# Peptides against a protein of PDB entry 6NYY: the designs that were tried, part 23

Target 1, 212 residues: chain A of PDB entry 6NYY
Amino acid sequence: KHFEQAIERVIGGLEKKTQVLQPEEKKTVAYHEAGHAVAGWYLEHADPLLKVSIIPRGKGLGYAQYLPKEQYLYTKEQLLDRMCMTLGGRVSEEIFFGRITTGAQDDLRKVTQSAYAQIVQFGMNEKVGQISFDLPRQGDMVLEKPYSEATARLIDDEVRILINDAYKRTVALLTEKKADVEKVALLLLEKEVLDKNDMVELLGPRPFAEKS
Target 2, 212 residues: chain A of PDB entry 6NYY as posed
Amino acid sequence: KHFEQAIERVIGGLEKKTQVLQPEEKKTVAYHQAGHAVAGWYLEHADPLLKVSIIPRGKGLGYAQYLPKEQYLYTKEQLLDRMCMTLGGRVSEEIFFGRITTGAQDDLRKVTQSAYAQIVQFGMNEKVGQISFDLPRQGDMVLEKPYSEATARLIDDEVRILINDAYKRTVALLTEKKADVEKVALLLLEKEVLDKNDMVELLGPRPFAEKS

## One batch from the design tools (peptide; made by RFdiffusion4, then SolubleMPNN)

Design b1_p11_1_s2 (from b1_p11_1, 4 letters changed)
Fold by OpenDDE base, seed 2:
Structure b1_p11_1_s2 (fold): chain B 212 residues (1-212), chain A 11 residues (1-11)
Amino acid sequence: as target 1 above (212 residues)
Amino acid sequence: MFASSTIAPPP
């Protein structure tokens, strides 16, 4: 309990018990977080879900928390499934509401950063090739890009393709699992917080063995 | 620890 609360404070910040969301916003958050949770549940290379919450914390209106694997090396497949899991909230909003919100801003930032890193740092794109350049950090003087404008355009195109492929994969998954997303969202609206055991009771065991 | 979150935009 105390350790979990400490981790929750580090990830989400302080619980904002005084923040009252409108019912429709609370519903949006529930389906958004359910999208993350269900995507993570059914993606082989996603980290296992630890907790999902629609209790506001810090700047977050809700969150899905995953148990990080102590790994230093990531495969392209792992990075893709992580992108899909991160897109799960946005995709859930689209599937259930036919509209998107600003709630996915941080998710899209993470996905964008991951896509660029895969292409320009990890050499994971066949068209761009086996290259590795440092991404400018926020606040670094934008040093001249060590590549041509044609390469810059290619990078931008391949980033968009990668993100769109991850998005389409997530749409396919959450469309297939639409009933499960609904179940999780409804239970979140009732309990506000779900753990792994709640997910097992609701959806059955995660179909992938936890790599210890 | 990885967490995805629904974020309230800055006002």
Scores: peptide ipSAE 0.255, ipTM 0.839, DockQ to the pose 0.573
Fold by OpenDDE base, seed 1:
Structure b1_p11_1_s2 (fold): chain B 212 residues (1-212), chain A 11 residues (1-11)
Amino acid sequence: as target 1 above (212 residues)
Amino acid sequence: MFASSTIAPPP
């Protein structure tokens, strides 16, 4: 309890019990978080879901919490599945509402940062090749890019391709699992918080062995 | 710890 609350405070900030969402916004959050949860459930290289909540905390209106593996090395496949999981909220909104909200802004930031890092730091793109450049940090003087404008355009194009591929993969997955997303969203609207056991009861065991 | 969150825009 105290440890979980401490983690929740670090992730989401303080619970905003006074922040009452309109029913339609709360529904949007529930389906958004259900998209994250279900994507993480059915992606092999995604981190296991621990908790999903639609109780507002800090700047968050809801969250899905995962148990990251203590790892120092990430594969391209792991990074892709993480991108798909991160897009799960946006994709769920599109599938269920035919509209998207501003709620995915942090997810899109994370996906964008990951895509750029894969291409320009980790050398994971065949067209750009085995290159590694430091990305400017927030507050660093924008030094001249260590590559040509042609390379900059190639990087931008390949980033878009990677993100679009992750998006399409997530659309395919959550379309296949649409009924599961609905089940999770409806249960979230009832309980506001779901744990791993609730997910197992609702969806069955995660199809991938959790490395204990 | 990794968490995805629905974020409210700044006011």
Scores: peptide ipSAE 0.260, ipTM 0.843, DockQ to the pose 0.561
Fold by OpenDDE base, seed 5:
Structure b1_p11_1_s2 (fold): chain B 212 residues (1-212), chain A 11 residues (1-11)
Amino acid sequence: as target 1 above (212 residues)
Amino acid sequence: MFASSTIAPPP
C-alpha cells in the first residue's frame, strides 16, 4: 500500500480530488485510457498493464501504468509496439467520438521523440541508414545539423512515415478490439480504477506470456 | 514504471 502510493505519486503526481471533470470529459478520459490499456494488452512487445485510472493526478486526467521490463536493449519491434500503445488513447478517441482532443499532447510528444530517436540515433531506418546523431536537448544551442538539408527532409519524411504506420497499426488493432475498449471504458466509468485482475476478468488472460 | 496519461492543456 504505502509503496504503491509512493510510486503512484511519482508517476501520476498528487491526486486532484477537487478537480471535477464534466461527464463528457470524464467519458473521453475513460475511452482514452481504455485505448492505452487495450493496446498494451494485445501488443506482444508492450509492457504488461499494471493499473489504469481515470482519477486525476498531477498533470494527468487519467493514466495507464505498466510494469516495465528491466532491459537495456530495445528492438525496433518493441519500440513500434510502445509507439502503438502510446497512440492508443488518441486512436480510441477517434474511433469512439469521431473527434480528437488535446489530451494526447504528451503521448504525441513521446511518439515524436521515439520516432526521431529510432531514425537519427539508433539507425533503425533503411533509407536514412546506419547513422547516429545527437538530438538537440531542450536548452542546447541549436548546433548546425551534422547533415545536409536533403538528409533533413529525408529524416522528416521517414519520421512521418513511421508515426503514420504506428497510427494505422493502432487503428487496425483497436478497431478489431473495439468491443474490448468499450468494456474497459465502461468499467472505468464505474470503478474509476482497474488493475490487471479486472482486465483478465473482462478480456481474458493476456495472449502473450509475461516475459520475466 | 511507464505511464501514459491524458493531459490537460496548459491554461
Scores: peptide ipSAE 0.251, ipTM 0.838, DockQ to the pose 0.556
Fold by OpenDDE base, seed 3:
Structure b1_p11_1_s2 (fold): chain B 212 residues (1-212), chain A 11 residues (1-11)
Amino acid sequence: as target 1 above (212 residues)
Amino acid sequence: MFASSTIAPPP
């Protein structure tokens, strides 16, 4: 308990007990976080869920915490499942509310960064080919791109295709698991915090063996 | 600002 709370404070910041969300916003957060949690539960290459919370911390209104494996090499399949897990909140909002919020801004930033890295750093796209360019860091002078404007347009198109494919995969998954997303969201609204054991009680054991 | 996060544990 004390150790977990210390980790939570380091990761999420201090609990903002003074920020009372409106009931409708708290509901939106619960379904958003349930989308992340359920996507991570049913994606083979997603990291195992440790905790999900709708208690506001730092700049976040809720969060899902995972235990990543220490690995140096990532496959396309692993990167895709991570993208799908990251899109789970946005997709849950679409499925349950028929509307999207600004809550997914950081998720979309991460997905966008991953998609560009796959295409222009890791050479993982067949149309763009076996290329590797450094992405401009935040604050770096955008030097002239080492490729044509036609290649720039191709990269942008293939990034959109990759993100849209991840989005569609996530929509299919969370639509199939819609009842599980609802169970997690409702229990979040009751308990505000769920752990791995709560998820096992709700959904059964994660279908993928935790590779130690 | 409304924000959620998928959080990896700190290394």
Scores: peptide ipSAE 0.106, ipTM 0.742, DockQ to the pose 0.113

Design b1_p11_1_s3 (from b1_p11_1, 4 letters changed)
Fold by OpenDDE base, seed 1:
Structure b1_p11_1_s3 (fold): chain B 212 residues (1-212), chain A 11 residues (1-11)
Amino acid sequence: as target 1 above (212 residues)
Amino acid sequence: MFASSHIAPPP
């Protein structure tokens, strides 16, 4: 309890008990977080879900918390499933509401960063090839790109392809699991917080053995 | 790791 609360405070900030979301916004958050939770549940290489919450914390209106594996090496498949899980909120909003919100901004930032890193740092794209360039950090002078404008265009195109492929994969998954997303969202609206046990009761055991 | 955080729109 105290340790979990400390982690939650460090990552999510203080609970904004005074931040009352309108019912429609709370519904949007519930379905968004349910999308993350269900995507993470059914993606083999996603981190296991620990907690999902629609209680506002810091700047966040809701969150899904996962237990990261202590890994130093990530595969392309792992990075793809992490991208899909990260897109799960946006995709859920599209599937259930036919509209998208600003709530996915941080998710899209993470997905964008991951896609660029895969292509320009990890050499994981066949068209761009086995290259590795440092991405400009926030505050670094935009040094001249170590590649041509043609390479820049290729990188931008392949980033869009990778993100769109992850998006389509997530749409397919959450469309198949639409009833599960609904179940999680409705239970979130009732309980505001779900743990792994709630998810097991609702969806059954995660189909992938957690390597303990 | 928090996978998703809804960012409140900037003020």
Scores: peptide ipSAE 0.220, ipTM 0.814, DockQ to the pose 0.462
Fold by OpenDDE base, seed 5:
Formats: sequence, structure tokens, C-alpha cells
Structure b1_p11_1_s3 (fold): chain B 212 residues (1-212), chain A 11 residues (1-11)
Amino acid sequence: as target 1 above (212 residues)
Amino acid sequence: MFASSHIAPPP
């Protein structure tokens, strides 16, 4: 209990018991977090879900908590599945409400950062090739780009392609699993917090072996 | 035990 609460505070921040969301906003958060949870459940290289919550904490209205693998090396496939999982909230909002909210801002930031890193730091894009440049950090003087304007345009185009491909993959997945997203969202609205066992009861066992 | 969170931020 105390240890779990300490982890939750580190990850999600302090519980905002005084932040009352409107019922419509609470519903949006439930479907958003259900999108993350279900995407993570059905993506092979996504981290195992530990907990999903629609109780506002710190900087979030809800959260999905995963057990990351201790790994130093990431494959392109792993990074793609992480991008898809991160897009799961936005995609769920689109599928269920036909509208998008500002709630995905941090997710989109993470996806954008991941896409740029894959292309310009990890050399994971065939068109851009085997390059590795330092991305300007927040507050660094934007030094002259070590590449041409043509390369800059190519990078921007390939980043957009990568994000769009991840988005389309996530749309396909959550459309296929739409009923599962609904089940999770509805149970979240009832219980506010779900664990792995709740997910197993709703969806069945995760189709991928937990790599210990 | 490091956990990653995916958080929907408030505006």
C-alpha cells in the first residue's frame, strides 16, 4: 500500500481529489485511458499494463501505468508499438466521439519526440539513412543544423509519415478492438481504477507472453 | 520498479 502510493505519486503526481471533472469530460478521459490500455494490451512490444485510472493526478486527468522492461536497446518495432500505445488515447477519442480534445497534447509531444529521434538519432529511416544528430534541447541555442535545408525537409516529411503510419496502425487496432475499448471505458467509469486482473477478466489473457 | 505512465494532461 504505502509503496504503491509512493510509486503512484512519482508517476502520476498527487491525487487531485478536489478536481471534479464534468461528466462529459470524465467520459472522455475514460475512453482516452481505455484506448491506451487496450492498445498496450494488444501490441506485442508494448509494456505490460499494471493499472489504469481516471482519477486526476498531478498533471493528468487519468493515466495508464505500465511495467517497463529493463532494456538498454530498443528495436524499431518496439518504438513503433510504443508510439501506437501513446496514440491510443487520441484514437479512442476519435473513434468514439468523432472529435479530438487537448487531452492528447503530452502524448503527441512524446510521439513527435520519438519520431524525430528514430529518424535523426537512431538512423531508423531508409530515406534519411544512417545519420545521428543531436536534437536541440529545450533552451539550447538552435545551432546551425548540421544538414542542408533539403535534408531538413526530408526529415520533416519522414517524421510525418512515421507518425501517420503509427496513427493508422492504432486506428486499425482500436477499430478492431472497439468493443474491448468500450468494455474498459465503461468499467473505468464504474470503478475509476482497473488493474491487470480486471483487464484479464474483461479481455482475456494478454495474447503476448510477459517477458520477465 | 519503474513504471511508465501515459497521462492525459489538463490544458
Scores: peptide ipSAE 0.169, ipTM 0.788, DockQ to the pose 0.505
Fold by OpenDDE base, seed 2:
Structure b1_p11_1_s3 (fold): chain B 212 residues (1-212), chain A 11 residues (1-11)
Amino acid sequence: as target 1 above (212 residues)
Amino acid sequence: MFASSHIAPPP
């Protein structure tokens, strides 16, 4: 309990118990977080879900918390499934509401950063090739890119392709699991917080063995 | 620890 609360505070910030969301906003958050949770549940290379919450914390209106493996090396497949899990909230909003909200901004930022890193740092794109460039850190005056404008355009195109492929994969998954997303969202609206055991009771055991 | 967060829009 105390350790979990400390982790939650580090990840989400302090509970904003005074922040009352409108019912429709609370519903949007519930389906958004359910999208993350269900995507993570059914993606082999996603990190195991620990907790999902729609209690506002810090700048977040809700969150899904995963237990990352102590892993230093990531495969392309692992990074893709992580991107899909990160897109799960946005995709859930699209599937259930036919509209997108600003709530996915941080998710899209993370996905964008991951896609660029895969292509220009990790050499994971065949068209761009086995290259590795340092991405500008926030605040670094990147005066000149170490590659041509043609390469820049290629990178931008391949980033878009990668994100779109991850998005389509997530749409397919959450469409297949639409009833599960709804079950999780409805239970979130009731309990505000779900753990792994709640997810097992609701969805059955995660189909992938927890690699310890 | 990886957390996805639904961020409140800036005011």
Scores: peptide ipSAE 0.183, ipTM 0.797, DockQ to the pose 0.596
Fold by OpenDDE base, seed 3:
Formats: sequence, C-alpha cells, structure tokens
Structure b1_p11_1_s3 (fold): chain B 212 residues (1-212), chain A 11 residues (1-11)
Amino acid sequence: as target 1 above (212 residues)
Amino acid sequence: MFASSHIAPPP
C-alpha cells in the first residue's frame, strides 16, 4: 500500500481529490483511459497493464500505468504495438463520441517521436532505407539535415504513413473490442481506479503470456 | 514505467 502510493505519486503526482471534473469531461477521460487499457490488453507486444485511473493527479486527468519489459532491443512490431497502445485514448474518443479532444496531445507527441525515430534513427523504413541520423534535441541549433529536401519530404510522408497505419490498426482493434472498452469505461466511472484483477474479471485473462 | 497521462491543456 505505502509503496504503491509512493510509485503513484512519482508517476502521476499528487491526487487532486478536490478537482471536480464536469460529468462529461469525466466520461471523456474514462473512455480515453479505457481505450489505452484495452489496446494494451489485446496487443501482444504492449506492456502489461498494472493500473488505470481517472482520478486527477498533478496535471493529468487520468492515467494508465504499465509494467515495462526489461529489454534493450525493440522490434518494429513491438514499436508498432506501443504506438497503437498510445493511440488507444484518441481512438476511443473518436469511436464513442465522434469527436476528439486536446487530451491526446502528449500521446500524439510520443507517437510522432517514435515514428520519426523508427524511420530516421533505426532504419526501419524500406523506402527511406538503412539510415541513421540524430534527431534534433529540443533547444539544439537545427544543424543542416544531412539529406536533401526531397529526402526530408519522403521521411515526412513515411512518418505519416506509419502513424496512419498504427491509427488504423488501433481503430480496427478497439472497434472489434468496443464492448470491452465500454465495460472498462463504465467500471472506471464507478470505481475511478482499476487494477489488473479488475481487468481480468471484466475481459478474462490477457491473451498473451506474461513474459516474466 | 510507462504512464499514459491524459494531460489537461494548459489554461
């Protein structure tokens, strides 16, 4: 209990128990977090879900916490499933509300960074090829790109393709699992916090063996 | 630990 609370404070910050979200905003957060949770549950290479919460903490309105795998090497498939899990909140909002909110900004930033890294740093795109360049760090002088403007346009196009493919994969998954997203969202609205056991009770055991 | 946070937009 005390250790879990300490970890939660480190990850999410202090609970804002006094922050009253409007019922519609709380509903949006519940479905957003349910999207992350369900995507992570049904994606083979996603990290196992530990906890999902719609209790505001720090600057966050909700969060999903995962147990990262202890690995140093990532496959293209693993990176794709991580992108899909990260898009799960945005996709859930679109599926259930037909509208998108600003709540996915950090998720989209992470997805964008991952997509550029895959293409420009890891050489994981066939059209761009086996290249590896350092991405500009925030605040570094934009050094001249070691490639032409034509290559820059190709990179931008392939980044959009990769993100769109991840988005479509997530839409397909959460559409198939729409009833499961609804169950998780409704239970979040009731309990505000779910753990792995709540998810097993709702959805059954995760279909992928926990690689310990 | 990977935490996805639904971040409120800055005011």
Scores: peptide ipSAE 0.154, ipTM 0.788, DockQ to the pose 0.575

Design b1_p11_1_s4 (from b1_p11_1, 3 letters changed)
Fold by OpenDDE base, seed 1:
Structure b1_p11_1_s4 (fold): chain B 212 residues (1-212), chain A 11 residues (1-11)
Amino acid sequence: as target 1 above (212 residues)
Amino acid sequence: MFASLRIAPPP
């Protein structure tokens, strides 16, 4: 309990019990977080879900908490499933509301960073090839790009392709699992916080062995 | 280590 709360504070910040979301916003958050949770449940290489909450914390209006695998090496397949899980909130909003919100800004930033890293740091794109260079950090002087403008355009195109492929994969998954997203979202609206056991009761056991 | 995915606050 105390240790979990300490970790939740580090990850999510302090619970903002004073921030009352309007019912429609709370519904949006519930379906957004349900999208993350369900995507993570049915993606083999996604991290196991520990907790999902629609109680605002720190800078977030809701969150899904996962137990990351203690690993230093990531495969392309693992990175793709992580991207899909990260897109789960945005995709859920699209499927259920036919509109998108600013709620996915942090998710889209993470997906964008991952896509660029895969292509320009990890050499995971066949068209760009086996290259690795440092991404400019916030506050770094604009280092001259160690590649041509033609290569810059190719990188940008391949990043868009990778993100769009992850998005389409997530749309297909959450469309197939639409009823499961609805179940999770409705239970979130009732309980505000779900754990792994609630997810097992709703969806059955996760179809992938938990790597302990 | 724990990872969290968050819905961003409004601008």
Scores: peptide ipSAE 0.067, ipTM 0.763, DockQ to the pose 0.739; fails the geometry check
Fold by OpenDDE base, seed 5:
Structure b1_p11_1_s4 (fold): chain B 212 residues (1-212), chain A 11 residues (1-11)
Amino acid sequence: as target 1 above (212 residues)
Amino acid sequence: MFASLRIAPPP
């Protein structure tokens, strides 16, 4: 208990008990977090879900907590599944509400950063090729791009393709698992916090062996 | 190490 609470405070920040969301916003948060949780559940290379919560903490309105693997090397497939999991909230909002909110801003930033890193740092795009450039950091003088404007356009196009492919993959997955997203969202609205056991009771065991 | 995905507050 105390250790888990300490971890939650480090990861999530302080619980904002005073932040009362309107019922519609609370519903949006529940379905958004359910989207993350279910995407992570059914993506092979996603990290195992530990906890999902719609209790506001720190700057977040809700969160899904995962057990990351200690790894130094990431495959293209792992990075794609992480992108899909990160898009799960936005996709859930689209599927269930037919509208999108500003809530996915941090998710989209992470996805965008991952896509650019895959293409320009990790050489994971066939069209751009085996290149590795430093991404401009916040506050770095925009040094001249070490590549042509044609290459810049190609990078931009391939980033959009990669993100769109991840988005479509996530839409397909969460559409297939729509009933599961709803089960998780409804139970979140009831309990506010779900653990791995709640997810197993709702969805059955995760179809992928937990890589210890 | 634990990773969390979070809804960003509106701007």
Scores: peptide ipSAE 0.109, ipTM 0.801, DockQ to the pose 0.706; fails the geometry check
Fold by OpenDDE base, seed 2:
Structure b1_p11_1_s4 (fold): chain B 212 residues (1-212), chain A 11 residues (1-11)
Amino acid sequence: as target 1 above (212 residues)
Amino acid sequence: MFASLRIAPPP
């Protein structure tokens, strides 16, 4: 309990108990976070869900908290499932509301950064090939790209393809699991916070063994 | 180490 609260404070910031969301906004947050939670539940290489909350913390309106494995090496499959999990909120909004919000900005930023890193740093794209370039850090004046404009266009195209493939995979998954997303969202609207046990009670055991 | 996914507040 105290340790979990300390971690939540470090990751999420302080609970904004005074921030009252409008009912429609709270509904949007619930379905968004349910999308993350359910995507993570049914993706083999996603980190196991620890907690999902629609209580605003710090700069977030809601969050899904996962227990990452202590690993230094990531497979392409792991990175894809992480992208899908990260897209889960946006996809849930699209499926349930037929509209998208600004709420996914940070998720899309993470997905974009991951896609570029996979293609440009990790050599995980067959068309771009086994290359690795340092990505400019925020604030670095990148005066020259270490590759041609043709390569730049190829990178941009392959990034878009990778993100779109992850998006389509997430749409397929959350469409299949639409009833589970709804169950999680509705229970979030009731309880505001769900743990792993609530998810097991609601959805059954996670279909993938937790590799500790 | 814990990872969180968050909905960004509207601007």
Scores: peptide ipSAE 0.122, ipTM 0.807, DockQ to the pose 0.745; fails the geometry check
Fold by OpenDDE base, seed 3:
Structure b1_p11_1_s4 (fold): chain B 212 residues (1-212), chain A 11 residues (1-11)
Amino acid sequence: as target 1 above (212 residues)
Amino acid sequence: MFASLRIAPPP
């Protein structure tokens, strides 16, 4: 308990119990976080879920916490499943509400950064090829791109394709698991915080053996 | 890994 609370404070910040969300907004948060949680549950290469919460912390309205694997090498498949898990909140909002919110801004930033890194740093795209360029850091002078405008357009197109493929995969998954997303969201609205045991009780054991 | 829904600044 004390150790978990310390980690939660470090990761999420202080609980803002004074921030009263409107019921509809709290519902949106619950379904958003349920989308992340369920996507992470059913994606083989996603990190295992530890905790999901709709209690506002710092600048967050809700969160899903995962146990990262200690790994130094990432496969294309692992990066895709991580993208899908990160899109789970946005996809859940679309499936349940038919509308999207600003809540996915940080998720979309992470997905965009991952997609760009896969294509221009890790050489994981067949059309762009086995290339590796440094992404401009915030504050780096926009050095001349080491590639043509034609290559720039190709990169932009392939980034969009990769993100769209991850999005479609997430839509397919969360549509199949729609009832599970709803169960998690409803239980979040009741308990505000769920752990791994709550998820096992609700969804059954995670279908992927925890690679210890 | 941490996924979070963040408060967007008002437009």
Scores: peptide ipSAE 0.149, ipTM 0.815, DockQ to the pose 0.419

Design b1_p11_2_s1 (from b1_p11_2, 8 letters changed)
Fold by OpenDDE base, seed 4:
Structure b1_p11_2_s1 (fold): chain B 212 residues (1-212), chain A 11 residues (1-11)
Amino acid sequence: as target 1 above (212 residues)
Amino acid sequence: MSSSSIGEIEK
C-alpha cells in the first residue's frame, strides 16, 4: 500500500479529489484507460499491468501503471508493442466513440518520440538505414541537420508509417478484444481503480508469462 | 515504472 501510493505519486502526482469530470468525460477516460489496459494485457512485449485508474492525478485524468521489466536492450518488436500499448487509449476512443480527444496528447508525444528514436537513433528502419543521429534536445539550438532535406522527408514519412502501423495493429487488437475493453471500462466506471486481479477476473490470466 | 495517462488540456 505505501509503496504503491509512493509510486502513484511519482508517476501520476497527487490525487486531484476536487477535479470533477462530467459523466461523459469520465466515460471517455474510462474507455481510454481500458484501451491501454487491454492492449497491455494482450501484447506480448508490453509491460504487465499493475493498476488502472480513472481517478485524476496531477495533470492526468486517468492512468494505467505497468511494472517495467528491468531491460536495457529493446527489440523492434518490443518497441512496437510498447507503441501499441501507448496508442491503446486513442484507439479505444475511436472504436467506442467514433471521435478522438485531446487526452491522448502525451501518448502521441511518447509514440512520436519512440518512432523517431527507432528510425534516426537506433537504425531500425530499412529505408533510412543503419544510421544514428542525435535528436535535438528540448532547448538545444536546432543546428543544421546532419542529413539532407530528402533524408528529412524520408525520416518523417517512415515515422508516419511506423506510427500508422502501430496504430493499425492496435486497432486490430482492440477491435478483436472490444468486449474486453468494454468490460474493463464499465468496471472502471464502477470501481474507479482496477488492479491485476480485477483484470484476471475479467479477462482471465494474462496470456504471457510475467518475466520476473 | 511505465505509465500511460490521459491528460487534461492545459487551458
Scores: peptide ipSAE 0.200, ipTM 0.804, DockQ to the pose 0.622
Fold by OpenDDE base, seed 5:
Structure b1_p11_2_s1 (fold): chain B 212 residues (1-212), chain A 11 residues (1-11)
Amino acid sequence: as target 1 above (212 residues)
Amino acid sequence: MSSSSIGEIEK
């Protein structure tokens, strides 16, 4: 109990018991987190879900916690599934509400950073090729790009393609699993916190073997 | 005790 609470504080921050979300916002949070949870459940290379919560903590209105794999090397496929999982909240909002909110800002930032890193740091894009450039850090003087304007445009185009492909993949997945997203969202609205066992009861066992 | 750095998807 105390250890779990300590981990929750480190990960989610302090529980904001004073932050009362409007029912509509709480519903949006539930479906957003359900989108993350279900995407992670059905993506092979996503980390196993440990907990999903719609209790506001720290900077988040809700969160999904995953058991990270001790992994030093990531494949392109693994990075794609992580992007899809990260887009799961935004996609769920689109599917269920026909509107999007600002709630996905951090998710989109992470996806954007991942996409750029894949293309310009990891050489994972065929058109851009086997290149690796340091991305300007926040506060670094925009040093002259070590590549041409044409290469810059190509990078921007391929980043957009990669993100759009991840988005489409996530839309396809969560559309297929729409009923599962709804089950999770509704149970979140009831319990506010779900664990792995709740997910197994709702969805059945995760279709991918837990890499021990 | 492996500090399982739990990954969170923040909103």
Scores: peptide ipSAE 0.032, ipTM 0.692, DockQ to the pose 0.092
Fold by OpenDDE base, seed 3:
Structure b1_p11_2_s1 (fold): chain B 212 residues (1-212), chain A 11 residues (1-11)
Amino acid sequence: as target 1 above (212 residues)
Amino acid sequence: MSSSSIGEIEK
């Protein structure tokens, strides 16, 4: 208990007990976090879920916590599943509400950064090829790109394709698992916090062996 | 630990 609370404070910040969300916003948060949780549950290369919460902390209205693997090398398939898990919140909002919110801004930033890194740093795109360029860091002078404007357009197109493929994969998954997303969201609205055991009781054991 | 979060917009 005390150790978990300490970890929660480090990751999420202090609980904002004074921040009362409107019931509709709290519902949106619950379904958003349920989308992340369920996507992570059913994606082979996603990190195991530890906890999901709709209690506001810092600037976060809700969060899902995962146990990261000590991994130094990532495959294209692993990076795709991570992108899908990250898109799970946005996709859940679309499936259940037919609308999207600003809540996915950080998720979309992470997905965008991952997609660009895969294409221009890791050489994982066949059309762009076996290239590796440093992405400008925030605040670095955008030096002349070491490639043509035609290559820049190709990169932008392939980034969009990769993100859209991840999005479609996530839509397919969460549509198939729509009832599971609903179960998790409803239980979140009741308990505000779920752990791995709650997820096992609700969904059954995670279909992938936890490689410790 | 990796966390996904839904964030409030800065007003």
Scores: peptide ipSAE 0.179, ipTM 0.793, DockQ to the pose 0.612
Fold by OpenDDE base, seed 1:
Structure b1_p11_2_s1 (fold): chain B 212 residues (1-212), chain A 11 residues (1-11)
Amino acid sequence: as target 1 above (212 residues)
Amino acid sequence: MSSSSIGEIEK
């Protein structure tokens, strides 16, 4: 309990018990978080879900918490599944509401950053090739890009392709698992917080063995 | 811990 609360504070900040969402916003949050949760459940290389909550904390209206694997090396496949999981909220909103919200801003930022890193830092794109450049950090002087304008355009195009591929993969997955997303979202609206055991009861055991 | 969150817009 105390340890979990400490982790929750570090990840989400202080619980905003006074923040009352309108029912429609709370519904949006529930389906958004359900999208993350279900995507993470059915993606092999996603981190295991620990907890999903629609209780506002800090700047977050809801969150899904995962047990990160202690790993230093990531494969392209792992990074893709992480991107898909991160897109799960946005995709769920699209599938269930036919509209998207600003709630996915941080998710899209993470996905964008990951896509750029894969292409320009990790050399994971065949068209761009085996290159590695430092991404400008916040506050770094915009140093001249160490590549041509043509390369910049290629990078931008390949980033969009990668993100769109991850998005399409997530759409396909959550469309297939639409009933599971609905189950999770509805239970979130009832309980506000779900743990791994709740997910197992709803969805069955995660189809991928947790590496202990 | 990795977290996915839906955030409020900062006004």
Scores: peptide ipSAE 0.214, ipTM 0.811, DockQ to the pose 0.590

